# Peptides against a protein of PDB entry 7Q4I, part 107

Target 1, 281 residues: chain A of PDB entry 7Q4I
Amino acid sequence: HENSTIAERLYSEVRVLCWIMTNPSNHQKKARHVKRTWGKRCNKLIFMSSAKDDELDAVALPVGEGRNNLWGKTKEAYKYIYEHHINDADWFLKADDDTYTIVENMRYMLYPYSPETPVYFGCKFKPYVKQGYMSGGAGYVLSREAVRRFVVEALPNPKLCKSDNSGAEDVEIGKCLQNVNVLAGDSRDSNGRGRFFPFVPEHHLIPSHTDKKFWYWQYIFYKTDEGLDCCSDNAISFHYVSPNQMYVLDYLIYHLRPYGIINTPDALPNKLAVGELMPEI

## One batch from the design tools (peptide; made by RFdiffusion4, then SolubleMPNN)

Design b2_p18_2_s2 (from b2_p18_2, 10 letters changed)
Fold by OpenDDE base, seed 3:
Structure b2_p18_2_s2 (fold): chain B 281 residues (1-281), chain A 18 residues (1-18)
Amino acid sequence: as target 1 above (281 residues)
Amino acid sequence: SEEYEKKVEEEVKRIEKE
């Protein structure tokens, strides 16, 4: 009894490949639950690991495991995507195996943009990178052109992109993308509310849940408020989501309905030209 | 919680040192 016509249209017009950062020890514990929940709403879902898993559809990348190899895994993941899947989608999302994503809301945000525009979106942080970078935990999405520039122009040049596998994954990709003129987009909605979140909903929605001295307030690129006004009605992602919480979120977002309330979607915005961005708020 | 904030801060510090 639901009308999903617009969502189905966006599924076809705004194709998203989701790749999940995982490791062999988390295939059953975490990654499988992504596949059983929000990951099924991606046009293509790939798990990037160090070991192959046919049940999960995991790829064994030529990288070691450990936190110090996350940057190496990201480089190899996008190389793999470019070689095998660059035409299978328009947009390419990186998420962790404890990230939850509302893919329909991401398609809505991306709809006006050309995939040939060199741009990427996420939770923008201000340190280390002049234009900012996207927080790794919140997940970030690259246009097809951004992936091309990253893999073809940035990665082969040690002056543009770090050649070793050490460093903060999200900062390093942010530096590389800036060096090839991929723009760090504004993912906020028309009301200036954020869409990508590096923590669970509870930590963003509860006022004064965090100390004002918490590093997050110094890292965020755009000023944001706490409480119910913190988050867009079309929020896209949350991080540190346990496997159990993924099923809870899936139920709350896609199944639980308040009787008698009908949500009418806003009209789609006009499409932008190649290279054009939405005006910043 | 304070414990959560501490864990996140420790994680960020770890990432920054890499």
Scores: peptide ipSAE 0.023, ipTM 0.650, DockQ to the pose 0.428; fails the geometry check
Fold by OpenDDE base, seed 4:
Structure b2_p18_2_s2 (fold): chain B 281 residues (1-281), chain A 18 residues (1-18)
Amino acid sequence: as target 1 above (281 residues)
Amino acid sequence: SEEYEKKVEEEVKRIEKE
């Protein structure tokens, strides 16, 4: 009943390695549910932890646990990817073990871009980094060239990249990437709607759900409205998604259909040359 | 950086209580 021809094409042409930020206490509670839901749609799925887990396919990174070590874990994760997996994909997604991702929508966004373009995408925030940085919770995706520049050019240089493991991991990687001329891309759709979200759909879709003083409105790089116009029909990610909600989202997105409504995909855009970006909206 | 993380945590806790 379903035609997946274009999705299968993009699966082969836009290869995505997903690495999941997790810890040993969350292997069974959270990470396992990522593997059983949206993570199975990645070309490669790796869980980055402090302990090895062969059932989960978790890697033990040489880092401590806790929020103060997230930046350290991010650095070691990308070092591991560069050493072992840099040719296994074209794009490299970081997500948390409570992030839900519609990988097909991410492939659609990434399709026109060359993986040799030094660019990364996510929910762009404006503070601390001149070009902006991508919210850690919403997940962010680096091109192969961005990973190369981060690991080879930025990480070895304390002037370009923080050597300490402390600090907000999303801000710190954003600083490092800016310092090696990796561009903070615009992930919005053609209507100016966001695709990466640092909260659950409910928090974005319901008008006046948050106070006007909520930090998010001061941090977003691009202005967005509340309600149904907040979010792209091709949204990519949501954060703070419980294990149970992951299965609900899988059902709603991939199985539940309104009878008599057939969605036709838009035509794919033209591919960009190396170093070219889509115009900002 | 630490201030940012604390601010995010506080706001998330607020949203979860609403």
Scores: peptide ipSAE 0.022, ipTM 0.654, DockQ to the pose 0.101
Fold by OpenDDE base, seed 2:
Structure b2_p18_2_s2 (fold): chain B 281 residues (1-281), chain A 18 residues (1-18)
Amino acid sequence: as target 1 above (281 residues)
Amino acid sequence: SEEYEKKVEEEVKRIEKE
């Protein structure tokens, strides 16, 4: 009895390839649950690993395992995407195997933007990168042009992009993207509320859950509040979501309905020209 | 970079304990 006409339209017009950062030890423990929940709503879903898994559709990247190789995996993942899948989507989402994403909300955010605009979105952090960078755990989405610039212009140049595989993955890609003039977009909604979150909903929604000295408050690029005003009604992602919680979220978001409450979606914004961003709030 | 990684690791450990 749901009217999904707008969501179906956006599925067609705002094509998203989701690649999931994973490893062989997490294929069964975590990654398969992404595939069985929110990952099925991507136009294309690829798991980037060090080992092939035919059941998961995992790609074996030529990288080692371990936390120190996450940057290496990201570079190889986007190289793989550019070579094989650059025309399969308009936008390219990186997420972890414990990230939950509401893909429809991401499509809504991305709708006005041209995929030929060199831009990427996520939970923007302010340290280390002048324009900011997107938190790795919250997931971040690159336009097709951003992927092109990253792979073709940044990666081949050690002056623009770190050649070794060490370092904080999200910071390193942020540096590379800045160096090729890919813009760190503002993912906040019209009310200034965030859409990408590096923690579980509980950590953002519960007031005073974290100490005021918690590093997150110093890292966020845009000021945000705790509680119900922390998060957009059209939130896109949460991190540290357990496999079980993914199914709970899927149920709560897509199945559980309060009877008699009809949500009327806002009108779609006007499309932007190539290179144009939404006005700052 | 090292400081960031340490902060992330500390937070992950905290979350895992909750």
Scores: peptide ipSAE 0.026, ipTM 0.698, DockQ to the pose 0.123
Fold by OpenDDE base, seed 5:
Structure b2_p18_2_s2 (fold): chain B 281 residues (1-281), chain A 18 residues (1-18)
Amino acid sequence: as target 1 above (281 residues)
Amino acid sequence: SEEYEKKVEEEVKRIEKE
């Protein structure tokens, strides 16, 4: 009883490979639920782990487990993608096994951009990296050209990219990408509302839910409003989403409808040339 | 929740120390 024609078009024209950061202890507890919910809407879904799991489609990367190895895992994940899957998609999303993503909204955001543009998107933070970096928890998406530059130009050069596997994963990839002139894009909608969120919807939607001294307000690159105006109607991701909440979100977003209300999608924007970005808000 | 804020703050502190 729904018309998905535009979504189907974007599925074919804006191909997304989603790789999920996970570990063997979370294959059944978390990653499986990603596969059963939003992950099925990716053009390609891969779970990056330290152990192979054929039921999950998990890849065993040559890295150890633990928070200190997340950067190492990210490097190996993108190396794996570049070697095996660089032509299987136009855009390459990193997400955690507790990230929920509305892939259709991401395709809508990405539609005008060329995958040959060296750009990546996410929840932009301002510290440590001059142009900013994308929060790891909110998930971030690289263009095909960004992946190429990361793997071919940045990773082999210790001056451009940290050779050790230690460090904050999102900061380190942000540094590497900046060093190869991959642009940190603006993922906000036309109203200046964010699309990638490092927390659950509740934490963003409730006014004054957090202390004004909360680090997040010092880290965000763009100023954001509290309450309902915090978030785009076309929001893309939320983090710290429990397995149960993933199914709730799937129901609320894709099944639950207020009878008699019809949502008419906005027209698609014009496509940009290679290297061109949307105007800043 | 306060518990969530603490967890996130701890994570940020960890990142800043690296």
Scores: peptide ipSAE 0.023, ipTM 0.644, DockQ to the pose 0.560

Design b2_p18_2_s3 (from b2_p18_2, 11 letters changed)
Fold by OpenDDE base, seed 1:
Structure b2_p18_2_s3 (fold): chain B 281 residues (1-281), chain A 18 residues (1-18)
Amino acid sequence: as target 1 above (281 residues)
Amino acid sequence: SAEFEEKVRKDVELIEKE
């Protein structure tokens, strides 16, 4: 009795390639569970690793393992995507193997934007990058044009993009993208609520869960509140989600229904011209 | 929580060392 007509339309019109940051030790422990849950709702799903895994559909990138190589892996991942998959999707999502994503909500956010607009979305942080950068853990999504600019214009130029493989992955890509005029978009909904979250729902929904000195409050680009008003009804992502929690979230979001409650989706907004952004809230 | 803050500290430290 489920009507998914609009979701099916968006699946066709807003094509998303999801690439998952992982490593060989996490193929079975984490990445497999992404594939079995939210990853199946991507138009294309690729796991970026240092070792090939045919069962997982993992790609072996020419990089080492460890946190100091995450930037290197991101550069190689997008190079691989540009070479092999740039026309397979309109939008290109990076997520970690412990990020959970509601892909339908992401398509809804992206629908008005042209994939030829140089823009990317995520949980925007304010330090280090003037326009801000997107949190690596919350996941971030690049337009096709953003990927092109990153790979073709930014990566080959050491003045625009860090040539070594060290550094904070999300900050470094943020710097590179800014240097080629890729815009850091506003992912908030019409009520000003966030959609990409760098933590699990519990840490955002519970008031006064963290100390006021907690780094997150200094990093967020847009003012946000805790509690039920913290998060959009159309939230897109959460981070630090365990494999077990992925299955729980899949059940709660896609299977569990309160009997007698019918949600009518809002009308789709008008499509924007190339280079046009939604007004900030 | 203090436990949560400790868990996510390493990511911030990596950024701040840049």
Scores: peptide ipSAE 0.111, ipTM 0.768, DockQ to the pose 0.633; fails the geometry check
Fold by OpenDDE base, seed 4:
Structure b2_p18_2_s3 (fold): chain B 281 residues (1-281), chain A 18 residues (1-18)
Amino acid sequence: as target 1 above (281 residues)
Amino acid sequence: SAEFEEKVRKDVELIEKE
């Protein structure tokens, strides 16, 4: 009943390795639900933990647990990917075990870009990093070249990348990537709508009398509107998604259809040259 | 929700402590 020819093409041409930030206490509670829902649509799925789990495909990284060790875990995760999996994909997504991702929409966004372009995408925040950095919770995706530069050029140099494992994980990787000339891309669609979201859909879609003092409005790199114009029709990720909500989203996105409405996909854009970015919107 | 605000506040606090 469904034509997936374009999605299948992109699955082959835009290969994505997804690594999930998790811990042993969340293997059964959260991570397994990622594996059973959106994670199955990645070309490769790896769970980065402090303990091995063969059923989950979890890797034991040499790091401690807790929020203060997230940066350490991110560094070790990308080192592991570079050593074992750098040729298994073109793009490398970091997500949390409570992030939901529509991988097909991510492939659509990434399609025009060369994986040899030093670039990464996500929900761009303004503070601390001149070019901006990508929100950790919304998930962020590095090109193969970005991973190479991060692991080979940035991590070994304490002047370019923080050696301590403390700090905000997303800010620290953002600093490191900037220092090796990895570009913070614009993930917005052609209408200027966001694709990566650091909260659940309801917090973005529903005009909340959010206090103008809410930190999010000061942190967003690009001005965004509230309501239906907040989010692309090709949105990629949401954060703080419960295990139950992951199954609901899977049903709503991939199974539930309004009878009589036919969705025709937009034409694919032309591919960019190495080092070329889409024009700013 | 109050629960949501508390979660997001903690994330911001981690960033601001640097």
Scores: peptide ipSAE 0.101, ipTM 0.773, DockQ to the pose 0.738
Fold by OpenDDE base, seed 3:
Structure b2_p18_2_s3 (fold): chain B 281 residues (1-281), chain A 18 residues (1-18)
Amino acid sequence: as target 1 above (281 residues)
Amino acid sequence: SAEFEEKVRKDVELIEKE
């Protein structure tokens, strides 16, 4: 008895390819659980690894494993997407194998934007990159044009994009994207609440959970409050989500309902022209 | 929590070492 008409419309109009950063040791331990939960709501789901796995739909990228190779894997992943899948979606999400994403909320955020606008969204951090960069753990989503610029314009030029495979992948892609005029968008809702989160809900929702000196408070681009006002009602992602927690979140978000409460969705905003952004709050 | 902060420190250290 659920009405999903609007969600079905957005599934068709705001096509999302999700690629998952993983490795062979995590295919069964983590990645499989993404596929069984939120990943099934992507228009296309690809697992980027160093080994092929036909059961998982994993791609073997020509990179080594380890944290020092994450940037290399990100570059090869987007090269692969551009070569094989650039027309299969409008938006291209990077997530980790311990990231949970509410894809419907992401489609809602992306709806007004043209995929031909050079923009990407996520949890914006302020260090290292002038316009900011998106936290790798929270996941970040590129428009089709952003992917094109990254792969075609940035990657081939060592002056624009780091040629080696070392470094923080989220910072490095942020630098590359800035160098080709891909805009770091504002993913906050109309109330100024965040949508992409680099930690589990518990760490964002509980006041004073972290020390005031915690690095996160120095890294966030936009000021945010702790507690219930920290997070949008239309939050998109959380990081460090265990496989078990993925199933719990799936149940809580898509199955568990308080009897007698009916949620009426807000009207969709007007679509923006190519190159236009929503006003910052 | 201190345990949480320690867990997520590795990602920050990777950024800071560059």
Scores: peptide ipSAE 0.102, ipTM 0.773, DockQ to the pose 0.641
Fold by OpenDDE base, seed 5:
Structure b2_p18_2_s3 (fold): chain B 281 residues (1-281), chain A 18 residues (1-18)
Amino acid sequence: as target 1 above (281 residues)
Amino acid sequence: SAEFEEKVRKDVELIEKE
């Protein structure tokens, strides 16, 4: 049997609310499968939609559907979280209904940080925002203080945050967060390998899978390698994961074991003070 | 792959048009 003592400790000490970006047409097709796989490992799981679904635990936000409303939905989602759930967690993850997340690895990354530190993590991109912004598809996680600043300080001020609901949601929230001094953290592990990924594992693990001119290589904030060195052993997320692949990943990560190989977890790092970040690699 | 690049291009285009 597995020893999950440290994972259970982190579940209690690093509380994560996961909100899933979805729509009514994807409640059964995609969102349900998140709930049945990695979403069950969140301390709180909420699906943000335009229609209520009690079976899914979906919330009807006052927004329209379509790509042009994703920013509007993100704003309303965090407003809803702040009003109803700000004390239910320490960290607040946004993910898509085709994002797969290893929540234990995220808790491990977040453990040293104070939730009162204005910081957020994800796959950092360099364009449009000076400090960078986190890719929407890979998912991004805000501290409680980051959510507070976003909702209370940024959203009400059109000079700090776009009032219209149009635009790329990940870029727009990145701009807003920068304007209220929420730091774009470094999610890489101690070896400099990424943890949040905007694509499926295959596209990151296989060398030369994409052309050198592929936009991703121009967008990534930190230099990364291809192959096995692309990804942390403690990777957190992948995007464009089909419903079927979510169950495959759940099996591979949590059930399938090579007999005779025992993984001993590294010691937890020291906790940081409020406002302190891990040293740059 | 070319198919993959085409699939994800739409998201990039949305960002670039703003």
Scores: peptide ipSAE 0.098, ipTM 0.769, DockQ to the pose 0.648

Design b2_p18_2_s4 (from b2_p18_2, 11 letters changed)
Fold by OpenDDE base, seed 3:
Structure b2_p18_2_s4 (fold): chain B 281 residues (1-281), chain A 18 residues (1-18)
Amino acid sequence: as target 1 above (281 residues)
Amino acid sequence: SKEFEERVKEDVEILEKE
């Protein structure tokens, strides 16, 4: 009874490769559930690990495991993508194995942008990087040109990109991307509501859920509100989503419907020229 | 909540090491 014609069009016109940050201990516990839920809506889905898993479609990157190796894994993941998959998609999403993504909403956000524009999107944080950087947990998406600049121009130059594998993964890629003039885009909707979220929906939707001194309020680049106005109707991602909650979200978003309510999608915006961004709100 | 803030503390600690 559903009409998915517009979603099918965007699936073809806004191709997304999703790579999932994981490790061998989480292949069955977490990554498999990404593959069975939102990951199936990517044009290409790859799990980046330290061990190969043919059932999962996991790649063994030449890196160690642990939090201190996440930056190293991100560098090797994008090198692998550039070498093998740069033409398989227009946009390249990094997500964790506990990130949930509504890929259709991401395609809607990305539709007006050229993949040849050096830009990336996510939940923008303000510390450490002048233009800001995108939160690692919320997931971030690079244009094809951004991937090219990162791998070809930034990574080979220790002055532009950290050669060591240590450090905060999201901060380090943010520094590298800034150094090659990849723009940190604004992912907010036309009402100024966020689309990428570094926590589960519960923690964003409930007013005063956190203390005012909570680090998140100092890190967020754009001023945001709590409650129902916190989040876009076209939200893209949430983090710290358990395997069970992934199935719940899949059911709620794609299956559960209030009888008699029909959602009519907004018209697609005009496409931007190469290098052009949507005006900030 | 305090429990939530403690749960995400590890991510903050990674950021603060830079």
Scores: peptide ipSAE 0.099, ipTM 0.779, DockQ to the pose 0.616; fails the geometry check
Fold by OpenDDE base, seed 2:
Structure b2_p18_2_s4 (fold): chain B 281 residues (1-281), chain A 18 residues (1-18)
Amino acid sequence: as target 1 above (281 residues)
Amino acid sequence: SKEFEERVKEDVEILEKE
């Protein structure tokens, strides 16, 4: 028997809208598997596409397809969210259709923060944006206030936010958010371990899997190690997760249990005031 | 692995073109 009382509480108190970046060619191949796995644990799940899909609950955004349109799609996605769903959640997660997210762990991280705090979280990268930006593939989560500032203050101003639809979407939103004083939060746990990951668990957990010259080591904002210490016990996301791996992860995380081991959750931290961040570790 | 590095290199290539 499982006690989910705290998770149920957080589901109610830390409401998360998840929007999934997808395209029509991936509706059946990838996106539907998000819906059948981790996406069902979001308070609201929306697939942002260029074509409507009633089975998937996909929204047809007024954007073209292709890598050069991802920024355009991100802008339109958040505009859509702001117009239709800004009160449906407290936090707004962007993920790809090959991102896997442990939503309960995200709620735990977000619990102390006010949704009226202009902040967003993810896997923080250091290039291009002074405060850093969040990796698109790992997924990133905006507070309600961050969404408001992005849509209302940043997007309408070409000086604050790129008007063209081209560019790296994660960098561009990072620039826009910085320009409206949305803070790039620290998503690390109390031990300094990351929670959002731009690769599959294997690539983070296995030491020396990549060359030291691999771009990731130059991009990561916070120093991180490989191996078991790479990742929080409360990790939130992984990227490049195949559809099959999503089901495996769902089984491993939510069903498979070592008999006789009871995990007692840590106490919830105190809630922060509006504008307050957790102390740096 | 080299294969992995090549696969995810595309994520950075968008940044290098700007």
Scores: peptide ipSAE 0.179, ipTM 0.800, DockQ to the pose 0.517
Fold by OpenDDE base, seed 5:
Structure b2_p18_2_s4 (fold): chain B 281 residues (1-281), chain A 18 residues (1-18)
Amino acid sequence: as target 1 above (281 residues)
Amino acid sequence: SKEFEERVKEDVEILEKE
């Protein structure tokens, strides 16, 4: 009963490979629920683990488990993608097994950009990296060129990219990407509202839900508001989403409709040239 | 919630110390 013509067009024109950071203990508990919900809307979905799981489509990367190995896993994941899947998509999303993503909204954001532009998007944080880096939990998406530069130019050079597997995964990839001139894009909508979120909707939507001293307010690159103005109507991701909440979100976003309200999508923006970014807000 | 803030803080602190 709905018209998905433009979404289908974007599915074909803005191809997204989603790789999910997971581990063997979370294959059934978390990752499976990603596969059964938002992950099915990716053009390609791969679970990056330390153990193979044919039911899940999980890849066993040559890394250990634990938080200390997340950076190592990210490096190996992108190496794997570059070797096997670099032509299967235009954009490459990293997400956690408790991240929920509205892939159609991501395609809408990415539509004007060339995949040959060295750029990546997410929830931008300001510490540690001059141009900023994207929060790991909110998920971040690299262009095909960004992946190429990361794997071919950054990873082989210890001066550009940390050779050890330790460190904050999102900070380390942010450093590497900056060192190969991959731009940290602005994922905000035309109203200046964010699209990638490192927490559940409740924590962003409710004013004064967190203390003013909460680290997040010191980390965000762009000033953000609380309440309904916190979040784009075309929001892309939320983090710390439980398996049950993934199904709730799927229902609310894709099934539940207020009768008599028709949503008309905005016109697609003009495509940008290679290397061109959207104007600053 | 305070519990959420503490959990997230701990997660970040662990990642930053590595």
Scores: peptide ipSAE 0.028, ipTM 0.722, DockQ to the pose 0.478; fails the geometry check
Fold by OpenDDE base, seed 1:
Structure b2_p18_2_s4 (fold): chain B 281 residues (1-281), chain A 18 residues (1-18)
Amino acid sequence: as target 1 above (281 residues)
Amino acid sequence: SKEFEERVKEDVEILEKE
């Protein structure tokens, strides 16, 4: 006897298109498992590839495969979304085929924001981009206005957006978005805990998993703790999640319940005006 | 995991080239 009334409301009011970065070799190995788990909770789910797959709903983008083409694929993916799907959703999530996302928690975070606000969210990193950029692996979500500005204003201008297909895709989109005044939002909860994570839960939850020299500690934009305080109770994403672990996470999050414990959701915040952000913590 | 270490290494290598 689960009450999903608020989740159903948010499903209707906070529409999310999820596009998954994949390749033909991973259609069956990885992408299919996204479709069978968390991807089914998106309002629209599209797999961006170099080959069409009707069973997966994969789109063949005019790009090559390999890590050196990820930026090219990201540009073509958002062009495709803008041309075909810009009105199908309010928010547009990029995720990898090994990213796991709790879409309901993302809708909760996004609820107060207008889709016409030029903003995007994710795990914010501080290097290379003045306002920061969002980690590619943790996944990042653009407002409809952010997608419009990216495709219409940034991409056509080589002074605003890198014209070649090389480079770190998350850094490059971060530069482009900054250049068209799309704001890098704060995705932390009211307690200052992160919601988007570039690693598996184990690597964030276990104290001293990495040493202080690990690059992540130099890249993270906001101060973060290790252990149970690392992560919001309403965490949104984790990266490097194996296909098997996606099913485990689906079971643990959506099926396994401790008998007699009922979680009452917090009240929804007030909606923000266009251009307004929640205060940073 | 080995896969994680490989992916992390690749990510860092890309970032260091920029």
Scores: peptide ipSAE 0.029, ipTM 0.717, DockQ to the pose 0.749

